# Designs tried in a protein design run: peptides against a protein of PDB entry 4Z63. Part 257

Target 1, 334 residues: chain A of PDB entry 4Z63
Amino acid sequence: LCLGMNDLTGNIPEDLFHLKRLNLLGIQENRLSGSLSREIRNLSSLVRLDVSWNLFSGEIPDVFDELPQLKFFLGQTNGFIGGIPKSLANSPSLNLLNLRNNSLSGRLMLNCTAMIALNSLDLGTNRFNGRLPENLPDCKRLKNVNLARNTFHGQVPESFKNFESLSYFSLSNSSLANISSALGILQHCKNLTTLVLTLNFHGEALPDDSSLHFEKLKVLVVANCRLTGSMPRWLSSSNELQLLDLSWNRLTGAIPSWIGDFKALFYLDLSNNSFTGEIPKSLTKLESLTSRNISVNEPSPDFPFFMKRNESARALQYNQIFGFPPTIELGHNN

## One batch from the design tools (peptide; made by RFdiffusion4, then SolubleMPNN)

Design b2_p25_6_s4 (from b2_p25_6, 15 letters changed)
Fold by OpenDDE base, seed 5:
Structure b2_p25_6_s4 (fold): chain B 334 residues (1-334), chain A 25 residues (1-25)
Amino acid sequence: as target 1 above (334 residues)
Amino acid sequence: STSISYPYGEVIKDFEGSSWVSSVE
C-alpha cells in the first residue's frame, strides 16, 4: 500500500493493521501525527515500512520481533523520541534503517551480532549522546553509516580498524576529538570511499603523516574544523579522489602540485583557509573539470549528497556524487 | 543529515541519507 506524497492527517486507521499479507506500507510525505501504533506488529509479512516525512511522535514501538521479514524501515523526518527499540536493534532481517532527523536520544546501542543483514544505517540529526558504539564493526554487512549531528563525545573507537564493510561514513558535527587517531583508525577500513568529518576536531592539527593511506577514498570532507597545518601529503596516494572539501579551516602553506594529479577530482573546496603561493597549473589541466563526459562508473554512495544554497531552501538532492557541478573554490585564502 | 554547514548562509553541503533501495537486494 503506497499513500505517500498526500496531505493525509491523523493516525493510521487500525483496520490497516489487519492486512497480514501486506509486504509494503508507504505513507511517507504526509501529515500523519500521533504515535506509531503498536498494532504494526500484526503486519507479519511486512518487508518495507516507510513512514518518513510525517508528524509522528512518541517512542517507536518495540514490536520488530513480530516483523521477521522487515528489510526496510524508513522513519526519517518525524518527531520520534526515546531510543531504538530493542527488537529493532536485534532485527536479523533489517537491511536498511533510516531514522534521520528525529528526536531520538540516549546511548546508541545496536546488537550488531544479531543484525546480520544491516547494510545501511542513517541516524543523523538526532539527540544520541555518549560514545560511538564500539561494536558497530560487528555488523558485518554494514556499508553505509550516517551518525552526523549527534553528540558523540570522544574519539573514533579503535574497533573501527576492523570495519571492513564500511564504505560511506559520516560523523559530521558530532563533537568528535582527535583527528590523528580518527584518521589512523579509519585508514584500516579498506572499503572506505566516503568520509565526512566536518565540524569536529576544533582547532586540532591536520596530521601530515606519510604513513596514512586511504586506498579507495573518493570523497573526503573535513570542513569547518579550524584545523591547522598544511595540505597533507598522505592524501596524494588516494588516486581515486573525486571530491575534496577542506574549507573553513586554518590550513597554511602552498597548494601542492599533486592536487592536479587526481584524474577523477571534479570538486575541490579549499576556500576560507590561509593558503599562500601560486595556484598550481596542474589544476587547470584536470580533465574532470573540463570534460563534460566523466564516465565515472563508480558506485555513488548510497546516501545522497545535498546542497543547500539557503538554509530555508530544500536541499538539492544529488543522487550521485557526479551530480555536483565541477567546482573549484579557492576563495578567501590570505 | 551530515551538513557541511558553512556559516552565514553559504552553501550548506548536506550529506543526508534518504530513501534508497539497498544494493543487497
Scores: peptide ipSAE 0.024, ipTM 0.625, DockQ to the pose 0.041; fails the geometry check
Fold by OpenDDE base, seed 1:
Structure b2_p25_6_s4 (fold): chain B 334 residues (1-334), chain A 25 residues (1-25)
Amino acid sequence: as target 1 above (334 residues)
Amino acid sequence: STSISYPYGEVIKDFEGSSWVSSVE
């Protein structure tokens, strides 16, 4: 049943929950309000539940043990409070959980040993606190993780060295500390292609450790951290780099010539730093900017990128990173 | 939302809730 993208108001009619054969319930992009009914438990055949972009409030009902076929739960952009219910945090069927932009709180706890099918987790823009869950690497299929805009004090857990499934990771604006440790850990994530760490590590030094290596890194965003140091030499070995944003830091020194050697680099933002010297001539030879035919084979993240010109502007949604216009931003370097 | 006011205009980039800001050209 797909009722998304309407102006439906009020609660979900309870009679809807008598549909025991229902595999898909999509009621996203409405004005549905109140609590999400516990009677969802009656939808025992449910594979996909999309309640995103509504006005739901209260706690998410702890009924997911009665939904043994549920693979997709989309609840982003609601008013949900409390934590992730225990049955959801233990779901062996769940592939994707999106609860971004809610008011969920407390410590983030997932039983990753039970969540054997979880491949995508979006909990960005919530009120989770405490430390990053050390057991996330136990979610052996977990590829996409957005935990941005939460309050995870401390460092990236050492256990994340074993996060082999991790491909897309965002921790932007999560009060993280110790960038050297974070990068030293995350370099062991052999499948990591996208790393977003914006608004963390306030005033720390960007490590220039030649031992750091990110083999498959395509997207690195570490903006607005007030990071000191220079362009890190270790980044030059990330030959698949497509997007680099180090804007709004305190990086100094010259922009190195090797930045133009990235064959797939189509988006570069080094603005609002303290870079000096000449613009490398190699930047004018970036194939991605000069040739129309570079097939940027991007792994599509499950989560889109958004670009807004201002906070009040409607975000332009980019389902793929290559959707960003080819850009070189070097402004405001002095 | 921590409105970071940037004097030179703002481009807010989000990866589904992970935001970064660049100056507007």
Scores: peptide ipSAE 0.022, ipTM 0.627, DockQ to the pose 0.056; fails the geometry check
Fold by OpenDDE base, seed 3:
Structure b2_p25_6_s4 (fold): chain B 334 residues (1-334), chain A 25 residues (1-25)
Amino acid sequence: as target 1 above (334 residues)
Amino acid sequence: STSISYPYGEVIKDFEGSSWVSSVE
């Protein structure tokens, strides 16, 4: 049953929860309000539940033990409060959990040893606090992780060196500290292609450690951290780099010529730093800026990028990183 | 907007977490 993208109001009719053979319930993009009914437990055949973009409030009901076939739960952009229900945090069937843009709070806890099928986790823009869960790497299929805009504290857990499944990772604006430790740990994530760390590590030095290596890194975004230092030499070994944003830092020195050696680099933002010297001539030779036919071997993370050309303008949504216009931003440097 | 925004002149860049593509989808 798909009722998404309507203007439905009020509560879900109780009779809907009697549909025991229902595999898909999509009621996203409505104005449904109140608590999400515990009676969803009666939908024992449910594979996909999408309640996203509504006005739901209260706690998410702890009934996911009665939904043994549930693979997809989308609840982003609601008013949910409390924590992740225990039954949801222990779901062996769940592949995707999206609860972005809610009011979920407390310590983030997932039983990763039980969540054997979890491959995508979006908990961005919530009120989770405390430390990052050290056991996330125990989710052996977890590829996509967004934990941005939470109130995490401390450092990236040392256990994340064992996060082999991790491919797309955002920790933006989560009050994290120690970028040197974070990069030192995350370099061990052999499948890591996208790393977003914006609005963390306030005033720290960007490490220039030649021992750091991110072989498969395609997207690096570490903007607005007030980072000191220079363009890191270790980044030159990330030959697959497609997007680099180090804007709004305090980086100094010259922009190195090797930045133009990235054959796939189509988006570069080094703006609002303290870079000096000449613009490398190699940047004018970037093939990716001259041809829109960038061979994209891997799907970009499906997080939208928004670009507003004017503060008053509606943001243009780019659902794919490769949809972003080829860009070089070097403005507001010394 | 639930995006992470930072301005560059009149340009605001927003990085939003959204529904990641599941490898199972």
Scores: peptide ipSAE 0.021, ipTM 0.657, DockQ to the pose 0.045; fails the geometry check
Fold by OpenDDE base, seed 4:
Structure b2_p25_6_s4 (fold): chain B 334 residues (1-334), chain A 25 residues (1-25)
Amino acid sequence: as target 1 above (334 residues)
Amino acid sequence: STSISYPYGEVIKDFEGSSWVSSVE
């Protein structure tokens, strides 16, 4: 049953929960309000539940143990409060959980040893607090993780060295500290292609440790951190780099010539730093900017990228990394 | 110019078979 993109109001009719053979329920993009009924438990054949973009409030019901076929739960952009229900945090069937842009709070806890099928997790823009869950690497299929815009304090857990499944990771604006530790840990994530750390590590030094290596890194976004230091030499070994944003930092020194050696680099933002010297001539030879045939069919994360030209502007949404226009931003440097 | 890039928003995706497709820009 798909009823998305309407002006439906009120609660879900109780009679809908008698549909025990229902595999797909999509009621997204409505004005549905009140609590999400516990009677969802009666939908025992449910594979996909999409209640996103509504006015739901209250706690998410703890009924997911009665939904053994549920693979996809989308509840983003609601007013949900409380934590992740225990049955949801233990779901062995769940592949994708999206609860972005809610009012969920408390310590983030997932039983990753039970969540054997979880491959995508979006909990961005909530009120989770405390530390990042150290056991996330135990989610052996977890590839996409957005935890941005939460109140996680402290450092990236040391256990994330073992996060082999991790490919797309966003921790933007989560009050994280110790960028040196974070990068030192995350370099061990052999499948990591997208790393977004914007609005963290305020005033720290960007490490220039030649021992750091990100083999598969395609997207690095570490903007608006007030980071000090220079262009990091270790980044030159990330030969697959496509997008680099280090804007709104306090980086100094020259822009190195090796930045033009990235064959796939199509988006570069180094604006609002303190870089000096000449623009490397190699930047004018970036093949990705000259070739119209960028056949980069790479999977994007399940969460979008946003670009803001100024703080007051609405963020532009890009559903794919390749949706970014080819860009070189070097403005507001010395 | 000034730019800040990061993921935090939402893309509406349609479920088609075993894959996801973006329904909006």
Scores: peptide ipSAE 0.021, ipTM 0.569, DockQ to the pose 0.031; fails the geometry check

Design b2_p25_7_s1 (from b2_p25_7, 16 letters changed)
Fold by OpenDDE base, seed 4:
Structure b2_p25_7_s1 (fold): chain B 334 residues (1-334), chain A 25 residues (1-25)
Amino acid sequence: as target 1 above (334 residues)
Amino acid sequence: SFAELAAKRRAEAYEREQDTNVIYL
């Protein structure tokens, strides 16, 4: 049943929950309000539930133990409060959980040993507090993780050295500290291709440790952290780099010539730093900017990006990194 | 219109989320 993209108001009719053979319920992009009914438990054949872009409020019902076939739960852009229900946090069938842009709170707890099918987790823009869950690497299929804009404290857990499934990771604007530790841990994530750390690590030094290595890194975004230091030498070994944003920091020194050796680099923002010297001539030879066929439909993160021209500008949402215009931004340096 | 309402909701969502996965131009 697909009722999305309408102007439906009120609650879900109770009789809808009598549809025990229903595999797909999509009611997204409406004006549905009130609590999400506990009677969802009656939809025992449900594979996909999309309630996103509504006005739902209250706690998410703890009925996911009665939904053994549920693979996709999309609840982004609602008013949900409380925590992740225990049955949801233990769901063995769930592949994708999207609860981005809600008011969920408390400590983030998932039983990753039970969540054997979870591959995408989007909990960005919530009110989760405390520390990052150390057991996230136990979610053995978890590839996409957005935890941006939560009130986490402290450092990236040491356990994330074992996060082999992790490919796309955002921790942006989550009050994290110790960038040196974070990078030192996350370099062990062998499948990590996208790393977003914007609006963390306030005023720290960007490490220039030659022992750091991100072999599969395609997208690195560490903007608006007021980071000190220079262009990190370790980044030169990330030969697959496609997007680099280090803008709105306090980075100094020269832009190194090796930045033009990235054959796939189509987006570079080093603006609003304190870089000095000449623009590397190698930047004028970037194949990605000279070749018209940037058509590499590479997998992108499931979480959205928000492009801003400046700190006060309204963001433009981009659902795909490859939707960014080819860009070299070196403005507002010394 | 429905389109205007959808646009407004998208705008409100963007306002809430714009300080997350920020890429600057």
Scores: peptide ipSAE 0.391, ipTM 0.881, DockQ to the pose 0.763; fails the geometry check
Fold by OpenDDE base, seed 5:
Structure b2_p25_7_s1 (fold): chain B 334 residues (1-334), chain A 25 residues (1-25)
Amino acid sequence: as target 1 above (334 residues)
Amino acid sequence: SFAELAAKRRAEAYEREQDTNVIYL
């Protein structure tokens, strides 16, 4: 049953929960309000539940133990409060959990040893606090993780060295500290292609440790951190780099010539730094900007990006990196 | 209209989420 993109109001009719053979319930993009009914437990055949873009409030009901077939739960852009219910945090069937842009709070806790099927987790723009959950690497299929805009004070856990499944990771605007430790840990994530760390590490030095290596890194976004230092030499070994944003930092020195050696680099923002010297001639020869025939296997994170012209500008949401225009931005370095 | 309401809600969501996975131009 799909009733999305209507102007439906009130609660879900109770009789809807008698549909024991229902595999798909989509009621997204409505004006449904109140608490999400516990009677969802009666939908024992449910595979996909989409309640996103509504006015739901209260706690998410603890009934997911009665939903053994549930693979997809989409609840983004609601008013949910409290934590992740225990049955949801222990779901062995769940592949995707999206609760982005809610009011969920407390310590983030997931039983990753039970969540054997979880591959995508989006909890961005919530009120989670405390430390990052050290057991996330125990979610052996978890590839996509958005934890942006929460209050995860401290450092990236050492356990994330073992996060082999991790491919797309955002921790942007989460009050993180120690960029050197974070990069030193995350370099061990052999499948990491997309790393977003914007609005963290305020005023720290960007490490130039030649021992750092990100083998599969395609997208690196570390903007608006007030980072000091220079263009990091370790980045030159990330031959698959497609997008680099280091804008709105305090980086100094020359832009190195190796920046033009990235065959797939189609988006470069180094604006609003303190770079000096000449623009490398190699940048004028970037194959991605001159050739239409570059088949770039683009990374496909499940979390959205937000493009801004400046700190105060309204962002444009992009769900795909391919939506970005080919760009070289070196402005405001004087 | 429904379209205007949807546009407004999307705008409000974007305003809440825009300080997350930011890429600058």
Scores: peptide ipSAE 0.377, ipTM 0.878, DockQ to the pose 0.793; fails the geometry check
Fold by OpenDDE base, seed 2:
Structure b2_p25_7_s1 (fold): chain B 334 residues (1-334), chain A 25 residues (1-25)
Amino acid sequence: as target 1 above (334 residues)
Amino acid sequence: SFAELAAKRRAEAYEREQDTNVIYL
């Protein structure tokens, strides 16, 4: 049943919960309000639940133990409060959980040992607090993780060295500290292709440790951290780099010539730093900027990006990195 | 209108989410 993109108001009719054979309920992009009924438990055949872009409030009902076939739960852009229900945090069937842009709070707790099918987790823009869950690497299929805009104080857990499934990771604007530790840990994530750390590590030094290596890194976004230091030499070994944003930092020194050796680099933002010297002539050799063949078909993060022209500008949402225009921004360096 | 309200809700969502996975131009 798909009733999305309407002007439906009020609650879900209770009679809808009698549809025991219902595999898909999509009621997204409406004005449905109140609590999400616990009677969803009666939808025992449910595979996909999309309640996103509504006005739902209250706690998410703890009924997911009665939904053994549920693979997709989309609840983004609601007013949900409380935590992730225990039955949801223990769901062995769930592949995708999207609860982005809610008011969920408390400590983030997932039973990753039970969540054997979880491959995508979007909890961005919530009110989770405390530390990052150390057991997140126990979610052995978890590839996409957005935890942006929560209040995760402290450092990236050491356990994330074992996060082999991790491909796309955002911790942007999450009050993280110790960029040296974070990069030192995350370099061990062999499948990590996208790393977004924007609005963390305020005023720290970007490590220039030649021992750091990100083999599969395609997208690195560490903008608006007020980071000090220079262009990190370890980044020169990330030969697959496609997008680099280090804008709005306090980086100094010269832009190194090796920045032009990234054959796939189509987006470079080093703007609003304190870089000095000449623009490397090697940047004119970036094939990706001269060729129109941006491979649009590469796997991308499931979480959205927000492009801003400046700190005060209204963001444009991009669902795919490959939708970005080929860009070199070196402006506003002192 | 419904379209205006949908646009408003999207704008409000963007305002809440814009300080997340930010890429600057």
Scores: peptide ipSAE 0.385, ipTM 0.882, DockQ to the pose 0.803
Fold by OpenDDE base, seed 3:
Structure b2_p25_7_s1 (fold): chain B 334 residues (1-334), chain A 25 residues (1-25)
Amino acid sequence: as target 1 above (334 residues)
Amino acid sequence: SFAELAAKRRAEAYEREQDTNVIYL
């Protein structure tokens, strides 16, 4: 049953929960309100539940043990409060969990040893606090992780060295500390292609450790951290780099010539730093900017990006990185 | 109109999320 993108109001009719053979319930992009009914438990054949973009409130019901076939739960952009229900945090069937842009709170806890099918987790823009869950790497299929805009004080856990499934990771705006430790840990994530760390590590030094290596790094976003230091030499080894944003930091020194050696680099923002010297001539030879044939067909993160011209500007939402215009921004380096 | 209300809700949601995975220009 697909009733998305309507002007439906009120609660879900109770009779809908009698549909025991229902595999897909999509009621997204409506004005449905109140609590999400516990009677969802009666939908025992449910594979996909999409309640996103509504006015639901209260706690998410702890009924996911009665939904053994549920693979997709989308609840983003609601007013849900409380934690992740225990049955949801232990779901062996769940592939994708999206609860971004809610009011979920407390410590983030997932039973990753039970969540054997989880491949995408979006909990961005919530009120989770405490430490990052050390057991996330135990989610052996977890590829996409958005934890942006929560209050995860502290450091990236050492256990994330073992996060081999991790490909797309955002921790942006989550009150994280110790960028040196974070990068030192995350370099061990062999499948990591996208790393977003914007609005963390306030005033720290960007490490220039030549031992750091990100083999498959395509997208690095570490903007608006007020980071000190220079362009890190370790980044020159990330030959697959497509997007680099280090804007709104306090980076100094010259822009190195190797920045123009990235054959796939189509987006470069180094603006609002304190870089000095000449613009490398190699930047004028970036193949990706001269040839229109950027292969748009690469897998992207499941979480959205937001493009802003400045800290106070209204962003533009992009669901795909390849939707960004080819850009070189070096402005405001004084 | 319904379209205006939907646009407003999208804008409000967007304003809440825009300070997450920010790429600056």
Scores: peptide ipSAE 0.384, ipTM 0.876, DockQ to the pose 0.806; fails the geometry check

